# Peptides against a protein of PDB entry 5HB3: the designs that were tried, part 147

Target 1, 150 residues: chain A of PDB entry 5HB3
Amino acid sequence: RQMQDRCMSEYNQRIRNAPEGSIDPFRMACYKIIGRCDLSNRSLDGLQTDVNDWIWLQFNLARETDRSLELAGESYGLAELQASIREIGLKHFPKTAAEDTNGSFGMFFYLQILAGMFEQAIAYLYPFSYVDAVHFAIALTYYGLLRPVD

## One batch from the design tools (peptide; made by RFdiffusion4, then SolubleMPNN)

Design b1_p30_7_s2 (from b1_p30_7, 14 letters changed)
Fold by OpenDDE base, seed 3:
Structure b1_p30_7_s2 (fold): chain B 150 residues (1-150), chain A 30 residues (1-30)
Amino acid sequence: as target 1 above (150 residues)
Amino acid sequence: SSIEKDTEVFGKLYEKDKEKLSAKYKALFS
C-alpha cells in the first residue's frame, strides 16, 4: 500500500526521533491509523477525545490476523485488545453486585461483547442481571458465538 | 506495558464521563 509505505517512511525518518508532543496530533493519528506506526501507544494525545473515540480507535487498530500475515511493521491483534479490556475491567468496573453503585457494569459488559469475549461477558453479567444474562446466553448460543458448558 | 498504558488512558477518559456513561448503560439493563 503506497500510502501506508509513505506513512511508515515519514514516521521512521522524521517522527520517531522527534520530541514528545512536538508532532501535530492529526498527523500522528494518520500515522497510527493508516501507517500502523507506534501501536504500543494507542492514544490520540493532544486531541479532545472521549471514551467513545478511544474505543473506536482500539477496534480500528486491532487486527484479527496473525502477526506473520500482517503487512504492517507493527502488530496489534484482538488478543491484545482483549487483554486490555480484561485489565480495564479489573481496575475500573465493579466485580460484584455489591460493588456496583451506579450501574456501570453494563458498560463493561458492552466492552466485552465488542471484543468477542462472549463467555466472559455472560459470566460477568450473571450476578448483576440474571434474566439478561440468560437471554444473551440463549441468543449467543443460537448464533454459534457461545460455547455450551458441559 | 502496552496493557498498562491502555488501562491508564481508558481510566482517565472514563472518569471524565463516568456518570453520563453509567447512566446510559444502566438504562439498558433497567
Scores: peptide ipSAE 0.484, ipTM 0.914, DockQ to the pose 0.827
Fold by OpenDDE base, seed 2:
Order: C-alpha cells, then sequence, then structure tokens
Structure b1_p30_7_s2 (fold): chain B 150 residues (1-150), chain A 30 residues (1-30)
C-alpha cells in the first residue's frame, strides 16, 4: 500500500509538471501496474511490446473487487476486460470454421478462458473442434466453472 | 471508448505476430 501511494503521488506530480509524452514509458508502466494510475489508457506506448505483453498487462490490471475499495479513483474490472475480449473477437478472430484460415480460433478461445468467459469459450470452440470443446466442457463442469445445461 | 482503444491496440499487435501466434495455437489443437 505504501508503494502504491508513493506511485500515485509521483504520478500526479509528474502529470502536473511534465509535458505530455515526456514521462518515460517504463516508468509509466510501473505507475499503471503498481499504482493503478490512468487505467483508462492500458497501452504501453513507447515500449517495444508484443501481443503477449499486452495480454499480460490487461489481466494483471483487471480486478474483481468493489470499486469503492480501490484507493485509486479509477477502476478496471473483469467485466471491462470481458467486454474488450468480446469486441476483439468480433473484429479480429474468425466467427465460424469457414472463416478460419490459419487456426487463429485457438488464441481467442484461450483469451476467453483467461477472462473467465467459460460458456462463451466452449460455445465458440465447438464449431472449430467439437472434440476439444466437449473435453473442456467436461473439465470445466468438473471444477464447477461451467454451468451444466439442464 | 476504452474498449475501442483496447481493440485497436490489440489489433495492431496481433497483426504483427499473427502467423506465429496462429501456428502456435494451431499446434495445441492438432
Amino acid sequence: as target 1 above (150 residues)
Amino acid sequence: SSIEKDTEVFGKLYEKDKEKLSAKYKALFS
């Protein structure tokens, strides 16, 4: 908590005193991760990042906590992440097996699983790989993560 | 919106590594 408070204090000071874009990108990343500062901008501009870095950041920033408990005025929850994942799926991933040319469906499946979108993930996977979808459905049901269909 | 920004950022990063990523995940389901 002390570290988070210090990060927020430093962030506020720098934002007030520094020209736009003058903050070191690595430092900005630290402020986001540790201090949860400026969660409305979850990109790491100025750093050489890949999609894995982006994914890691999103999942680490997402919290399933009451917004009122966060010291920071900004919150980023699982619901917001799930909404982003849904939109990403609609824009960047195949919707049907017929649209799949390179097997990218697997990545979107994993993104949904990581985001706790279990029912949606299974439903998505089924037309691409029904065997795998069934296997995952059984496993998720066993662990109580998937609601059984009545 | 924040979601739109996320989608745009993801899209740019994903397109850069799309072939590599697709191959990786395809192998997991083969």
Scores: peptide ipSAE 0.490, ipTM 0.915, DockQ to the pose 0.796
Fold by OpenDDE base, seed 4:
Structure b1_p30_7_s2 (fold): chain B 150 residues (1-150), chain A 30 residues (1-30)
Amino acid sequence: as target 1 above (150 residues)
Amino acid sequence: SSIEKDTEVFGKLYEKDKEKLSAKYKALFS
């Protein structure tokens, strides 16, 4: 808490006093991760980041902390991340096997799994790879992450 | 919205590495 408050204080001071884009991107990342500052902008502008870095950042920012305990004025949780992943899927990934040209469905499946969207992930994968979907469904069920359809 | 921004940012990053990523994940499911 004390560290978070300090980060927020420093962030607010720097944003007010520093020219736009003058804050070191790594420092900005620290303010976001530690201080939960400006979580509405979850991009690390100025860092040459790839999609993996973006994924990593989103999952680190999405904390399972009870929203009630997030003293930070901005809450970004797993639910918001899941909503983003859903929209990403709708916009950037194939919806059907017929739309799949490059086998990109696997990445979206992986994103959904990472985000804990297990039922949706299996349902999505099923038309692309029946065998894999079944195997994952069995595995997820075994670990108690997927409820069997009675 | 925040979600729209995320989607846009992801899209830009994904398009840069789309071929590499697609190949990687295709290999996992092949």
Scores: peptide ipSAE 0.490, ipTM 0.914, DockQ to the pose 0.837
Fold by OpenDDE base, seed 1:
Structure b1_p30_7_s2 (fold): chain B 150 residues (1-150), chain A 30 residues (1-30)
Amino acid sequence: as target 1 above (150 residues)
Amino acid sequence: SSIEKDTEVFGKLYEKDKEKLSAKYKALFS
């Protein structure tokens, strides 16, 4: 808590006084991860990152914080991440098997699973791979993560 | 919006490694 408060204070002071892009990208990353500063901008500009780094960052930032305990005026939770993943799917991934040219459906399935979107993930996978969708559905049901559709 | 920014950032990163990633995940489902 004390570290978060310190990070927020430092971040606010630096943003007010620093020209755009003058803050060290690594320091900015620390302020975002530790201090949860400026969660509306979840990019690590200036760092050489890949999609895996992005995924890692989003899940680490998407903490279930009680709004009452967040010292930071900005909240970013799992619901917001799930909303982003839905939009990512609509824009960047095939919606149907007919649109699948590169077999990229598997990655979107994976993203949905990571975000706890189990029902949507299975429904998405089904037209691409029936067998895999059934296998995952059985497994998820066994672990109590998938609600059977009556 | 925040979601639009996320989508754009993801898109840029994904397009960079799209072939590699597609091959990786295709192999998992083959």
Scores: peptide ipSAE 0.477, ipTM 0.912, DockQ to the pose 0.816

Design b1_p30_7_s3 (from b1_p30_7, 13 letters changed)
Fold by OpenDDE base, seed 1:
Structure b1_p30_7_s3 (fold): chain B 150 residues (1-150), chain A 30 residues (1-30)
Amino acid sequence: as target 1 above (150 residues)
Amino acid sequence: SSIERDTEVFGKLLEKDKEKLSAYYKKLFS
């Protein structure tokens, strides 16, 4: 808590006084992760990152806390992350097997599973691999993670 | 706007890792 408050204070001071892009990227990353500063921008600009780093960051930033209880001025929860993943899917991943040119459907399936979007993940996977979709559906149902289909 | 930014950032990262990721997931779902 004290560390978060210090990070927020420093961030606010630097943003007001420093030219855009002048803050050290690693320091900015610390402000994001520890201080939860400026959660509207969840990128690590200036750092060499990959998709795994992005995934890690999003899930670490996502909180399932009441917005009123967050110490940070901005809130970012699982619902917002899920919304982002949905839009990512619409823009960057194949919607049907016919659109699949590089086999990237698995990555989007994985993202949905990580985000707890189990029903959507299974529905998405089915046209690409019905066998795998059924197997996952059975497993998820067994663990109480998948809702029964009406 | 935040969702749009996320989508753009992810898209750039995905393009960077596209070949590697495709190979990995093809193997996983084979």
Scores: peptide ipSAE 0.425, ipTM 0.862, DockQ to the pose 0.786
Fold by OpenDDE base, seed 3:
Structure b1_p30_7_s3 (fold): chain B 150 residues (1-150), chain A 30 residues (1-30)
Amino acid sequence: as target 1 above (150 residues)
Amino acid sequence: SSIERDTEVFGKLLEKDKEKLSAYYKKLFS
């Protein structure tokens, strides 16, 4: 808590009004991860990152608590992450097997699973791989993560 | 919006690593 409070204090006093690009990227990363500062911007500008880094950051920042219960003044929940994943899917991944050129559908399936979007993930995977979709559906149902169809 | 920024950032990162990542995940789910 002390570290988080310190990060928040420093961010509010010095960083919020700083010119863009004037802050050390590693320091900014600390403010985001530890202090949960400026969660509306979850990028790590100025650092060499990849998709895995992005995924790691999003899921570390996401919290499944009410905004009022958050230690930080800002909140970023699973619902917002799921919304982002939906938009990412619509823009950057194939919607049908006919649109798939390099098998990228698997990555979007993975993102949906990570975000707990199990029903949507199975529905998405089905037209690309029927056998795999059924296999995952059975497994998810067994663990109580997938709701049965009425 | 935050979602728009996420989508843009992810898109840039995906484009950079798309071929490698696509091949990897395709193997996992086919």
Scores: peptide ipSAE 0.432, ipTM 0.872, DockQ to the pose 0.777
Fold by OpenDDE base, seed 4:
Structure b1_p30_7_s3 (fold): chain B 150 residues (1-150), chain A 30 residues (1-30)
Amino acid sequence: as target 1 above (150 residues)
Amino acid sequence: SSIERDTEVFGKLLEKDKEKLSAYYKKLFS
């Protein structure tokens, strides 16, 4: 709490007084992760990031705690992340096996699984790799993560 | 919106890593 408050204070001061883009990317990351500052912008400018870095950041920023219970002024939860992933899927990943040219469907499946979108993930994977989808479905069901078919 | 920004940012990153990532996952599901 104390660190978070300090981060927020420093962030607000720096954003107001520092030239745009002048904040050290590492410091910015600290403000976001520790201070939960400016969570509407979850990108880290000035860093040479890849998709894995993005994934890491999003899931570290997403809190399991109910938004209403968060101490931070800004909230970012799993629901928002899931919404982003859905939109990402719609925009950047193949919808059908016929659209798949390079096997990128697996990445979207992975994102959905990470985000706990299990039913959607299985449904998505099935037309691309039905055997794998079935295997995952069985496993997820076993662990109580996938709702059984009624 | 933040979702739109996420989508845009991810899209750029995905494009950058697309060949590497797709090859990896294609192998996993082949």
Scores: peptide ipSAE 0.431, ipTM 0.866, DockQ to the pose 0.868
Fold by OpenDDE base, seed 2:
Structure b1_p30_7_s3 (fold): chain B 150 residues (1-150), chain A 30 residues (1-30)
Amino acid sequence: as target 1 above (150 residues)
Amino acid sequence: SSIERDTEVFGKLLEKDKEKLSAYYKKLFS
């Protein structure tokens, strides 16, 4: 808590006093991760990042909104992440096997699983790989993560 | 919106990593 408060204080001071884009990207990343500063902008501009880095960042930032009144920080939760993943899927991933040229469907399946979108993930995977979809469905059901359709 | 920004950022990253990722996932699902 003390470290977070310090990070927020430093962030606010620097944002107010520094020209736009003058803050070191790595430092900005630290303020976001540790201090949860400016969670409306989850991009790490100026850093050479890949998709894995993006994924890691999103999941680290996504926390259950403890409605504890005291954390003045922007709330970024799993629901918002799920919404983003949904939109990402609609825009950047194949919707059908016929549209799949590079086998990228697996990545979207993975994103959905990470985000706890299990039913949607299985439904998405099914037309691409029936066997894999069934396998994952069984596994998820076994662990109580997939609700059987009554 | 934040979602729109996320989608744009992800899209750019995906385009850069597309070949590598496709090869990786193709191997996992072969």
Scores: peptide ipSAE 0.430, ipTM 0.863, DockQ to the pose 0.781

Design b1_p30_7_s4 (from b1_p30_7, 13 letters changed)
Fold by OpenDDE base, seed 3:
Structure b1_p30_7_s4 (fold): chain B 150 residues (1-150), chain A 30 residues (1-30)
Amino acid sequence: as target 1 above (150 residues)
Amino acid sequence: SSIERDTEEFGKLYEKDKEKLSAKYKALFS
């Protein structure tokens, strides 16, 4: 908590009034991860990052807690992450098997599973791989993560 | 919006590694 407060204080004093790009990218990363500062911008500008780094960052920043319990002035929850994943799917991944040229559907399935979008993930996978979709559906149901469609 | 920014940022990163990532996940579901 003390470290978080310090990060927030430093962010408010230095970053908010600093020109764009004037702050060390690693320091900015610390302010975001530890201080939860400026969560509206969840990019690590100035760092050489890949998709895995992006995924890691989003899930570490996402909180399941109610906004009222968050010490940070800004909230970023699982619901917002799920909304982003949905839009990512619509824009960057195939919607049907006919659109799948490179087999990228698996990555989007993975993203949905990570985000806890189990029903949507299974529904998405079904037209690409029936057998795999059924297999995952059975497994998720067994663990109580999938609600059967009535 | 925050969602639009996330989508754009993901897209930029994904396009850099798209071929490698597609091959990786294709192999998992082949």
Scores: peptide ipSAE 0.514, ipTM 0.920, DockQ to the pose 0.824
Fold by OpenDDE base, seed 2:
Structure b1_p30_7_s4 (fold): chain B 150 residues (1-150), chain A 30 residues (1-30)
Amino acid sequence: as target 1 above (150 residues)
Amino acid sequence: SSIERDTEEFGKLYEKDKEKLSAKYKALFS
């Protein structure tokens, strides 16, 4: 808590006093991760990042707790992350097996699973790989993560 | 919006490594 408060204080001070873009990108990343500062912008501009870094950041920042319980000035929840993943799917991944050219459907399935979008993930995977979809459905049901269809 | 920015940022990063990533995940389902 003390570290988070310090990060927020330093962040606010630097934004007010420093020229735009003068903050070290790594330091900015620390303020976001530890201090949860400026969570409306979750990009790590100025750092050489890849998609794995992006994924890691989003999931570390996402909180499942109610906004009212967050000590941080800004909230970023799982719901917002799930919404982003949905839009990513619509824009960047195949919607049908016919659109699949390089097998990228697996990555989107993975993203949905990480985001806790289990029902949607299984439904998405089904037309690409029936066997795998059934396998994951059984497993998720066993662990209580997938609700049985009534 | 925040979602639009996320989608755009992901897209940029994904396109950079798309072939490598696709191969990796395809292998998991093979």
Scores: peptide ipSAE 0.518, ipTM 0.920, DockQ to the pose 0.787
Fold by OpenDDE base, seed 4:
Structure b1_p30_7_s4 (fold): chain B 150 residues (1-150), chain A 30 residues (1-30)
Amino acid sequence: as target 1 above (150 residues)
Amino acid sequence: SSIERDTEEFGKLYEKDKEKLSAKYKALFS
């Protein structure tokens, strides 16, 4: 907590006093990850990142704990991440098997699984690969992550 | 919104590696 408070303090000072874009990207990353500063912008500008880095960051920033229990002034929870994943799916991934040209559906399925969107993930995967969807459904059910069909 | 920013940022990053990523995941489901 003391580290987080320090990060927040430093961030607040720097953001007010430093020229725009002058903060070291690594330091900015620390402010975000440790201090949870300015979580409305979850990009790491100035760093050469790839999609995997982005994924890593989002899931590390996401907190499962209720906002009321968060010590940070800003909150970013799993729900918000899930919402982002949904929108990402709508914008960047095929909606139907007919739209699938390169098999990118698998990545979106993966993102949904990572985000705990199990029912949605299975439902999404089914038209692309029904066998795999069934297999995953069975597995997820076994682990108590998927609600059985009544 | 933050969601819109996320979506846009993901899109930028994804487009850079789309071919590689799609191939990777296609292989998993083919």
Scores: peptide ipSAE 0.516, ipTM 0.919, DockQ to the pose 0.864
Fold by OpenDDE base, seed 1:
Structure b1_p30_7_s4 (fold): chain B 150 residues (1-150), chain A 30 residues (1-30)
Amino acid sequence: as target 1 above (150 residues)
Amino acid sequence: SSIERDTEEFGKLYEKDKEKLSAKYKALFS
């Protein structure tokens, strides 16, 4: 908590006085991760990152707590992350088996599972691999993660 | 919007490793 408050204070001071892009990228990363500063921009500009780094960052920043309970000045929850993943799917991944040219559907399935979007993940996977979708559905149901189909 | 920025950032990163990632996940779901 004390560290987070310090990060927020420093960030606010620097953003007011520093030219755009003058803050060290690693320091900026610390402000975002520890201080939860400027969560509207969840990119690590100026750093060599990959998709795995992006995934890690999004899930670490996402909180399940209500805004009122967050100590940070800004809130970023699982719901917002899920919304982003939905849009990512619409833009970057095949919607149907006919659109699948490179087999990338598996990655989007994985992203949905990570985000707790179990029903949507199974529904998405089904047209690509009905066998796998059924197997996952059974497993998720067993662990109480998948709601029964009405 | 924040969602649009996330989508764009993901897209940039994904396009860099798309082939490698696709191959990886294709193997998992073969």
Scores: peptide ipSAE 0.508, ipTM 0.918, DockQ to the pose 0.801

Design b1_p30_8_s1 (from b1_p30_8, 17 letters changed)
Fold by OpenDDE base, seed 5:
Structure b1_p30_8_s1 (fold): chain B 150 residues (1-150), chain A 30 residues (1-30)
Amino acid sequence: as target 1 above (150 residues)
Amino acid sequence: SLEEFLKKVEENYKKNKEKFYEMLKNENKL
């Protein structure tokens, strides 16, 4: 708690007082990840990242804890990440095998699985491969990851 | 098998991850 408060204080001070672009991007990343500062900005400015880094960042920023218990005035939960993945998926990924010219369905399926969107992932996979969707659903159920649909 | 399927998914991910990253940039998610 004390470290988080200190991080927020330092972050705010540096943003206000430091010249633009003078702050070490890695330090800014620490403030964001540890101090949960400026969570509205989901990127790490000035750092070279790839999709794996992005995914890692999103999960580290995500919190399933009650927002009311967060010391930071800003919060970013798993729900927001899931919403982002859903939004991207709706815009950019194929809905059926006929639309999947490049075989990109697996990427979106994988992202949904990582984000814990198991039911949606299975539903998404279904039109591409019924058999695989069923097998995966059985496996997820066995491990207690699928909830019965109400 | 499930294992074979997961391998295919992984391969698909590896193939398309860069494209996805560019999409994220374009959508201002980065």
Scores: peptide ipSAE 0.138, ipTM 0.728, DockQ to the pose 0.423; fails the geometry check
Fold by OpenDDE base, seed 1:
Structure b1_p30_8_s1 (fold): chain B 150 residues (1-150), chain A 30 residues (1-30)
Amino acid sequence: as target 1 above (150 residues)
Amino acid sequence: SLEEFLKKVEENYKKNKEKFYEMLKNENKL
């Protein structure tokens, strides 16, 4: 808590007082990851990143905390990450096999699985590959990750 | 098989990850 408070204080001072682009990108990354500062910006500006780095960042920033208890920093929970993935899916990925022109459905399926969106992932996969969806459903159920449908 | 499917998913990810990254950039999520 003390460290987080200090990080937030320093970060806020830097944002307000430092010239744009004058702060080292790695330092900014530390403030974001450790200090949980500026979680609305889910990128590491000024750093060379790829999609794997982005995914890693999203999951590390995701923290299930009571926002009322995290007074010194911002919170970004799994729910926000899942919402972001849903948004991306709606805009950029095929919804049906008929819309799948480039075969990218598997990537969206993968992202949903990573985000713990198991039921949604299976439901999404079903129209593309019934057999595969069933196999995954069985597997996830076996591991207790898929909730039974009422 | 499940293994074959997972392999296909992985291959699909590898094939499309750059395109996905560009989409994220265009959506100002990067």
Scores: peptide ipSAE 0.109, ipTM 0.693, DockQ to the pose 0.443
Fold by OpenDDE base, seed 3:
Structure b1_p30_8_s1 (fold): chain B 150 residues (1-150), chain A 30 residues (1-30)
Amino acid sequence: as target 1 above (150 residues)
Amino acid sequence: SLEEFLKKVEENYKKNKEKFYEMLKNENKL
């Protein structure tokens, strides 16, 4: 906690006093990840990153912390990540096999699984591959990850 | 098998990850 408070203090001081873009992007990343500073900005500006880095960042930021202890502006949990993935999916990924021209359905399925969106992932996979969806559902149920439908 | 399916999903992810990254950029998520 003391380290986080220090990081927050330094971050706020630097943002207020430094010209835009003058702060080392790596240092900014450290403040964001360790200090949980400015979680509303979920990117790492000035760093050459790829999608793997982005995903890694999102999961690190989506720590299961007691939301009651975090300021509203510095909170980003799993629910927010899931909402973002859903929003991106609705806009950019195929909804049915007929719409899948690029074979990209697997990526969206994978993202949902990583984010713990198991029910939605299975529902999404179903129209593309019924058999695979059923097998995956059985596996997830075995591990207690799927909620039984009442 | 489930393993084969997961492998296929991973391969699809690797194939499309760059496109997805560009989409994120365009949506101001990066």
Scores: peptide ipSAE 0.111, ipTM 0.695, DockQ to the pose 0.423
Fold by OpenDDE base, seed 2:
Structure b1_p30_8_s1 (fold): chain B 150 residues (1-150), chain A 30 residues (1-30)
Amino acid sequence: as target 1 above (150 residues)
Amino acid sequence: SLEEFLKKVEENYKKNKEKFYEMLKNENKL
């Protein structure tokens, strides 16, 4: 809490007083991640990042905390992340094996698993690979992550 | 096996990660 308060204070001061582009991008990243400042901007501007960095950022921002306790006044939870993944999936990933030219279904499956969208991930995988979907469903059920459906 | 499947997923991820990143950029998600 004290660290977050400090980060937010410093962030507000710098945004108000610092010339544009003068703030260290790494410092800005720290304010975003630790202080949860400016969560509406879900990118790390000024840093060269890859898809792994993006994924890591999204999951770190997606905290399930009581909104009343969030000092930053901004919240970004798992639900919002899951909604974003669903939207991306609907627009950019194959829906059937016939549409899959590059095996990108596996990547979308992976993203859903990371986001805790287990039922949806299995349902998505099923038409692409029945056997793999069944195996994964069994494994997830064993670990209590998937609820068996009648 | 589950291990073989995970290996396939990893390979697919490696193959498509850059394309996906560019897609995110184009969608202003970065």
Scores: peptide ipSAE 0.169, ipTM 0.749, DockQ to the pose 0.435

